# Ledger of designs, part 50: peptides against a protein of PDB entry 4ASU

Target 1, 270 residues: chain A of PDB entry 4ASU
Amino acid sequence: ATLKDITRRLKSIKNIQKITKSMKMVAAAKYARAERELKPARVYGVGSLALYEKADIKTPEDKKKHLIIGVSSDRGLCGAIHSSVAKQMKSEAANLAAAGKEVKIIGVGDKIRSILHRTHSDQFLVTFKEVGRRPPTFGDASVIALELLNSGYEFDEGSIIFNRFRSVISYKTEEKPIFSLDTISSAESMSIYDDIDADVLRNYQEYSLANIIYYSLKESTTSEQSARMTAMDNASKNASEMIDKLTLTFNRTRQAVITKELIEIISGAA
Target 2, 83 residues: chain B of PDB entry 4ASU
Amino acid sequence: FTFASPTQVFFNSANVRQVDVPTQTGAFGILAAHVPTLQVLRPGLVVVHAEDGTTSKYFVSSGSVTVNADSSVQLLAEEAVTL

## One batch from the design tools (peptide; made by RFdiffusion4, then SolubleMPNN)

Design b1_p11_4_s4 (from b1_p11_4, 6 letters changed)
Fold by OpenDDE base, seed 1:
Structure b1_p11_4_s4 (fold): chain B 270 residues (1-270), chain C 83 residues (1-83), chain A 11 residues (1-11)
Amino acid sequence: as target 1 above (270 residues)
Amino acid sequence: as target 2 above (83 residues)
Amino acid sequence: LSKTGRIKLVK
């Protein structure tokens, strides 16, 4: 490689490093905010799931319609955030299909669609975009919940799949159940909740759905920003190592060029 | 007793004496060992009576309240503010 | 539920 080639490559990598460092800082700021906002969101979301856990709501095996909601975002450069969700969605869809269930998919974030479109396009009901630029709000979750409720797809049981935040260096892809109104109302364990008006239960379920979606979005966002920080840090380190290697190569090549020029001068061949 | 909005936690697994909630069917007082129930909140006042005798008031927009068989209570409001 | 959100449906 000529000195010019090495110099061009060095310049390019240095520019990449600047970009990755900048992105790391942006991700760090977003992570810090997301982590703070996740604290109340967990309490809120876990509270919404409490009924389903305590009432031990089960879907009868004869029910066939299953909904999978995958939660991620539109933005890349965050390691395995999207692929982990997609992988679990695929696994769940395959297991359900093997059990003779009808599976439909909702993707929250364009990246889910990008990964699954070729293999699962026929199973997609809808995809949501404009996820990940700003922190998710309860309004965002409500939009998703309303769209699901208005989709006309009468699922019996569903799964929401998202990355739960553990630490700045760790997340885990998890699944939480979602139930239709009919499933909740028909559950034997709900008998202890006597005299619940059907309209009340409907409204409760709608609100609960939005709550769970909101919780999932908050977990996903925090996980994503953390993963992006790590990814950008790794990219910056890799760029630094490459810069060091190329700088050494440059110095060696420069010395060789100088030596060659000196020899040519001394030999009179120039 | 847990009382939270999407953005703020007011009570987290706390022991309280009584919680008065505004439901669509009317005002409801939740006491210790209340029977399991589900209700939807209407805009109104939540009053929390702590064991120490302290009373706290909150305005809530919409949401839900759940009383479980284990006597745990989840009050979830879309928006809530301290008064 | 409020329909106020920035998330958009893609069909």
Scores: peptide ipSAE 0.329, ipTM 0.943, DockQ to the pose 0.864; fails the geometry check
Fold by OpenDDE base, seed 3:
Structure b1_p11_4_s4 (fold): chain B 270 residues (1-270), chain C 83 residues (1-83), chain A 11 residues (1-11)
Amino acid sequence: as target 1 above (270 residues)
Amino acid sequence: as target 2 above (83 residues)
Amino acid sequence: LSKTGRIKLVK
């Protein structure tokens, strides 16, 4: 490589390092906020899931329609955040198909569609975009919930797949159940709640769906920002190492060029 | 008793004497060993009666309330403010 | 449920 080539590459990598450092700081700020906002969201989301755990809602085996909601975002450069969700979605879809279930997919965030479009395009109902620029709100979750409920797809059971935040260095892809109104209303375990008006139950289910989606978005966001911070840190370190290597190469090449020029001058071969 | 909004937790697995909630079917008080029920919140006042006799008032928007067979209660409001 | 979200549906 010529000195010019090395210099150009050095400049490029230095610019990348500057960008990655900046992105790290932005991700760190977003992470700190996301973590604070996740605390109440967990209580809220877990509270919403309590019914399903306490009532032990089970979907009959004869029910065949299954919905998979994958939760991620539109933004890249966050390590395995998107691929982990997509991997679990694929696994779940394959398992359900093997069990004779009909599987439909909703992607929250454009990255899910981007990863799965070739293999699962026919299974996608809808994809939601504009996820990840701002912290998710309950309004965002409500939009997703309402769209699902109005989609006309009558699923029996669903799975929401998202990254649960564990720590700044750890997340786990998890699944939570989503039940249709019909599944809840027909569940034997719900008999203890028999005095519930059908309209109330429908409205309750709308909130429940929005609640779990909101929770999943908050978990996903926190995990994503943490992962992005780590990814940007790693990228910055890698860039630093590459800069050091290229700088050494530059110095060696410069010395070689000088030596060559001197030899050419002395030999008259130029 | 758990009472939370998406952004704030007011009670987390607390023991309370009574919770008065505004529901679409009417306001009712949740006491110990209340029958299991699911309700949807309407905008209104939530009153929490603590075991020590203290009362706390909250204004809530829409949401849900769940009373389980194990006497656990989840009050989940879309928005809630302390009064 | 309020429709105050910024998330957009893509079909």
Scores: peptide ipSAE 0.352, ipTM 0.948, DockQ to the pose 0.845; fails the geometry check
Fold by OpenDDE base, seed 5:
Structure b1_p11_4_s4 (fold): chain B 270 residues (1-270), chain C 83 residues (1-83), chain A 11 residues (1-11)
Amino acid sequence: as target 1 above (270 residues)
Amino acid sequence: as target 2 above (83 residues)
Amino acid sequence: LSKTGRIKLVK
């Protein structure tokens, strides 16, 4: 490589390093906010799931329609955040299909669609975009919930798949159940609950769905920002190492050029 | 007793004496060993009576309330403010 | 439920 080539490459990598450092700082700020906002969101979301755990709501085995909601975002450069969700969605879809279930998919975030469109296009009901630029709100979750309920797909049971935040260095892809109104109303365990009006139960389900979606979005966002921060840090470190290596190469090449020129002068070839 | 909005937690697995909630079917008080029920909140006042005799008031916009067989209660409001 | 969100549906 010529000195010019090395110099050009050095400039390019230095620019990349500047970008990755900047992105790291932005991700760090978003992470700090997301983590703060996750605390109440987790209490809220876990509270919503408490019914399903305590009532031990189960879908009858003869029911065939299953919905998978994958939660991620539109934005890349966050490590395995999207691929982990997509991988679990694929696995779940395959397992359910093998069990004779009909599976439909909802993608929250364009990245889910981008990964699964080729192999699962026929199973997609809808995809939601404009996820990840701003922190998710309960209004966003409500939009998703309402669209799902109005989709015309009468699922019996569903799964929401998202990355749960553990720490700044760790997340885990998890699944939480979603139950249809019919499944909830027909559950044997619900018999202990006082006579619940059908309209009340419907409204309750709308809130329940919005609550779990909101929770999943908050977990996903926190995980994503943390992962992006880590990814950008790693990229910045890798760039630094490459800059150091190229700088050494530049210095060696420069010395070699000088030596060659001196030899040419001494030999009378100049 | 858990009482939260998407953005704020007011009670987290706390023991309380009574919670008065505004529901679409009417306001009712949740006491110890209340019958399990699911209700939807209407805009109105939530009153929490603590075991120490203190009373706290909140305004909620909407949401849900769950009373479980184990006497646990989840009050989940879309929006809530302390009064 | 509030219908106000910035998330958009893509078909």
Scores: peptide ipSAE 0.371, ipTM 0.950, DockQ to the pose 0.872; fails the geometry check
Fold by OpenDDE base, seed 4:
Structure b1_p11_4_s4 (fold): chain B 270 residues (1-270), chain C 83 residues (1-83), chain A 11 residues (1-11)
Amino acid sequence: as target 1 above (270 residues)
Amino acid sequence: as target 2 above (83 residues)
Amino acid sequence: LSKTGRIKLVK
């Protein structure tokens, strides 16, 4: 490589390093906010899921319609955040199909669509975009919930797949159940609950779904920002190492060029 | 007893004597061993009666309330403020 | 539930 080539590469990598460092800082700020906002969101979301756990809501085996909601974002450069969700979605879809279930897929965030569209286009219902630039709000979750409930898409049981935040260095892709109104209303375990008006139950389900979606978005966002921060840190370190290597190469090449020029001068070979 | 909004937690697995909630079908009090039920909140006042006799008031916009067979209660408001 | 979110549906 010529000195010019090395210099150009060095400049390029240095620019990348600046970008990755900047992105790391932005991700760190967003992570700090997300982590703070996750605390109440987790209590809120786990509280909503408590019914499903306590009531032991089960979908009858004869019911075959299953909805998978993958939760991620529109934004890349966050390590395995999107691929982990997509991988679990694929696995779940395959398992359900093998069990004779009809599987439908919803992507929250454009990255899910980007990954799954080719292989699961027929199962893919809708995608939600504009996820990840701003912190998710309950309003965002409500939009998703209402769209799902009013879409006319029938399902008996569903799965929300998202990355649960563990720590700044760890997340886990998890699944939480969602149930249709019919599944909840027909569940034997619901018999212990007092006579619930159908309209009340419908409204309750709207909140329940919105709550769970909101929770999943908050977990996903926190995980994503943390992962992005780590990814950008790694990228910055890798760039630094490459800069060091190229700098050494540059210095060696420069010395060789100088030596060659000196020899040419001494030899009189113009 | 858990009482939270998406952005704030007021009670997390706390023991309380009674919670009065405004529902679409009417206000009701949740006491110990209340029958399991699901309700939707209307805009109104939530009153929490602590075991020590203290009473706290909250305004909620909407949401849900769940009373489970194990006496656990989840009050999940879309928006809530202390009064 | 109010539709006050910024998330957009793409069909």
Scores: peptide ipSAE 0.374, ipTM 0.949, DockQ to the pose 0.833; fails the geometry check

Design b1_p11_5_s1 (from b1_p11_5, 6 letters changed)
Fold by OpenDDE base, seed 5:
Structure b1_p11_5_s1 (fold): chain B 270 residues (1-270), chain C 83 residues (1-83), chain A 11 residues (1-11)
Amino acid sequence: as target 1 above (270 residues)
Amino acid sequence: as target 2 above (83 residues)
Amino acid sequence: VPFLPGSLTVV
């Protein structure tokens, strides 16, 4: 490589390093906010899931319609955040299909659609975009819940797949159940709950769905920002190592050019 | 007893004597060993009676309340404020 | 159930 080529590459990588460092700082600020907002959201979401765990709600085996909600975002440069969710969605969809179930998919965030479009396009009911630019709100969760309820797809059981935040260096892709109103109302285990009006149960289920979606969005966002911060840190380190290598190459090449010029002068070829 | 909004936790697995909740079917008091029930909150006053005899008041906009067979209670409000 | 307005784009 010429000195000019090395210099051009050095400049390019230094610019990349500046960008990745800046993105790391932005991700760190978003992570710190997301982690704070996740604390109450986790209590809220886990509280909403408590009924399903305590009542041991089961979907009858003859019920065939299954909904998968994949929770992610529109924004890349966050490691395996999107691919982990998509991988679990694919696995779940394949298992359900093998069990003779019909599977439909909702994608939260455009990245899910982008990854699954070629293989699962016909299974998508809806995709939500504009995810990840701002922190998710309960309003966003309510929009998703409302769209699901109004989709006309009468699922019997569903699953919501999202990245649960563990730490700044760890997330785990998790699955939580979603039940239809009909599944809840027909569950034998619900008989212990006294004098539940059908309208009350409907409204309760609408809240439950919004609550679980909200929780999943908060877990996903925290995981994503943490993963982005890590990815940008790794990119910055890789850029630093490449700068060091290219700087050494530049210095060696410069010395070789000088030596060549000296030899040309001494040989009288100049 | 767990009482939370999407943005704030007021009680997390706490032991309380009684919780008064405003529901669409009417306000009721949740005591120890209350029968399992599911209710939807209407805008109104939540009153938490602690074991020490202290009383805390909250305004809630909407949400749900669950009383489970194990006597656990989840009060999940869309919005809630301390009074 | 009162749903809050969101800013998501449905596709």
Scores: peptide ipSAE 0.196, ipTM 0.932, DockQ to the pose 0.848
Fold by OpenDDE base, seed 1:
Structure b1_p11_5_s1 (fold): chain B 270 residues (1-270), chain C 83 residues (1-83), chain A 11 residues (1-11)
Amino acid sequence: as target 1 above (270 residues)
Amino acid sequence: as target 2 above (83 residues)
Amino acid sequence: VPFLPGSLTVV
């Protein structure tokens, strides 16, 4: 490689390093906020799931319509965040199809659609964009819940798939159940709850759905920002190592050029 | 007893004597060993009576309240403020 | 249904 080629490559990698370092700092700031906002959101979301766990709500096996909600974002450069959710969605969809169930998909964030469109396009009901520009709000979750309810898709059971935050270096893709109003109302275990008006139960389920979606968005966001911070740190380190290697190569090449020029001068061949 | 909004936790698995909640069907008091029930919140006043006799008041918007067979209670409001 | 306004785009 010529000195010019090495210099061009050095400039390019230094620019990449500057960008990745900047992105790391932005991700770190967003992570710190997301982690703070996740604390109450987790209590809130887990509280909403408590009924389904305590009532041991089960969907009858003869029920065939299943909804998968995949939760991610629009933004890349966050390691395996999107691919992890998509992998679990694919696995779940395949298992449900093998069981003779009809599967429909909702994608939260454009990256899920981008990964699954070729193989699962016909199963998508809707995709939500504008995910990840700002922290998710309960209003965002409410929009998703409302759109699901207004879709006219009469699912029996659903799965919400998202990345649960564990630590700055760890997340786990998890699944939580979503039940239809009919599944909840027909559950034998619900008989212990005092005379629940059908309208009350409907409204309760609508809130529960929004709550679970909100929880999943907060877990996903925190996981994503931590993963992005790590990915940008790794990219910055890799760029640094490459800069060091290329700088050594540049110095050696420069010395060789100077030596060659000196020999040409001494030999009178210049 | 758990009482939270999306942005704030007021009680997390706490023991309380009584919780008064505003529901769409009317206001009711949740006592120890209350029968299992599900209700939706209307805008109004929540009053939490602690075991020590302390009373705390909150204004809530919409949401839900769940009383389970294990006497656990989840009060989940979209918005809640201390009064 | 008391839903808060959101800013998500449906696609």
Scores: peptide ipSAE 0.208, ipTM 0.921, DockQ to the pose 0.854
Fold by OpenDDE base, seed 2:
Structure b1_p11_5_s1 (fold): chain B 270 residues (1-270), chain C 83 residues (1-83), chain A 11 residues (1-11)
Amino acid sequence: as target 1 above (270 residues)
Amino acid sequence: as target 2 above (83 residues)
Amino acid sequence: VPFLPGSLTVV
């Protein structure tokens, strides 16, 4: 490589480093907000899941329709955030198909569709876009819940798959159950709950669905921003190391050019 | 007893004496060892009676309340404000 | 119960 080539490459990498540093700071600000907003959302979402855990609600084996909701976003540069959810969705879909279940998929965020569309196109009911530009709201979760309920797909049970936030350096892809109204109403364990009106139970399940979706969106967003911050930090460090290596190469190449010029002067004077 | 909105937590696994809730089927008081039930909230007043005799009032919009067999209660409002 | 409108685009 000529000195000019090395200089051009150095300039390019320095510019990349500036961009990645800026993106790290933006991700850090979004992470701090997301983590703060996740604290109440966890209490709210875990509270909504408490019934299903305490009642030990099981779907009968004869029930065949299963819904998978994958929660992610439209935005890249966040490491394995999207691929982890998609991998879990594929695994779950394969296991359910092997068990003789019908599987349908909802994708929250365009990245889920982008990864799974080629292999699972016929299983997609709907995809939600414009995820990740702003923090998710309960209104956003309600739109997703309503669209599901209005889809005409009468699932028996479902799975919501998302990245649960653990720490600034750790997330875990997890699954939470979604039950249909029919599954809840027919569950033997529900017999202990006194005088539940059918309309009350329907409305309760609508809230439960929206609550679980909202919780999953908040976990996913926090995990994503944290992962993006880490990815941009790593990219900035890698760029720094490459700048150092190229600077050494530049210095060595410059010395070699000077030495060559001196030899040419000496050899031409003889 | 857990009482939260999507954006705020008022009680998290707290012990309380009584919670009065406005439901679509009517207002009722949740006492210790209340029978398990599921209800939907209507706009109205929530009153929390603490064990120390203090009373806190909240206005809620919509949401759900769950009373479980283990005496745990989840009050989940879409919107809630302290009065 | 009417849910609050969200800003997500359905596709």
Scores: peptide ipSAE 0.177, ipTM 0.929, DockQ to the pose 0.825
Fold by OpenDDE base, seed 4:
Structure b1_p11_5_s1 (fold): chain B 270 residues (1-270), chain C 83 residues (1-83), chain A 11 residues (1-11)
Amino acid sequence: as target 1 above (270 residues)
Amino acid sequence: as target 2 above (83 residues)
Amino acid sequence: VPFLPGSLTVV
């Protein structure tokens, strides 16, 4: 490589390093906020899931319609965040299909669609975009819940797949159940809940759905920002190492050029 | 007893004597060994009676309340404020 | 149940 080529490459990598460092700082700020906002959201979301855990709601085997909600975002450069969710969605969809279930998919965030479009396009009901620019709100969750309820897809059961935040260096892709109103109303275990009006149950289920979605969005966001911070840190380090290597190469190449020029002068071949 | 909004936690697995909740069907008190139920909140006052005899008041917008067979209660308000 | 407005785009 010529000195000019090395210099051009050095400049490019230095610019990348500046960008990745900046993105790291932005991700760190967003992570710190997301982690703070996740604390109450987790209590809220886990509280909403408590019924399903305690009631042990079972879907009859004859029920065949299953919904998968994959939760991620539109934004890249966050390591395996999107691919992890998509991988679990694929696995779940395959398992359900093998069990003779009909599977439909909702993608929260454009990255889910981007990953799954070629293999699962026919299974998508809807995709939500504009995810990840701002922290998710309960309003966002409500929009998703409402769209699902209005989709006309009468699923029997469903799965919401998202990355649960563990720590700044760890997340886990998890699944939580989504139940239809019919599944809840027909569950034998629900018989212990006395005098539940059908309208009350419907409204309750709407809240539950929104609550679970909201929780999933908050977990996903926190995981994503943390993963992005780590990814940008790694990218910055890798860029630094490459800069060092190229700088050494530059110095060696420069010395070789100088030596050649000196030889040419001494030899009179100039 | 758990009482939370999406943005704030008021009680997390706490022991309380009684919780008065405003529901669409009316206000009712949740005491020890209350029968399992699912209710939807209407805008109104939540009153939490602690075991020590203290009473805390909250205004809630909407949400849900779950009373489980194990006496666990989840009060999940869309919005809630301390009064 | 009154749903709050969100900012998500449905596609």
Scores: peptide ipSAE 0.199, ipTM 0.930, DockQ to the pose 0.864

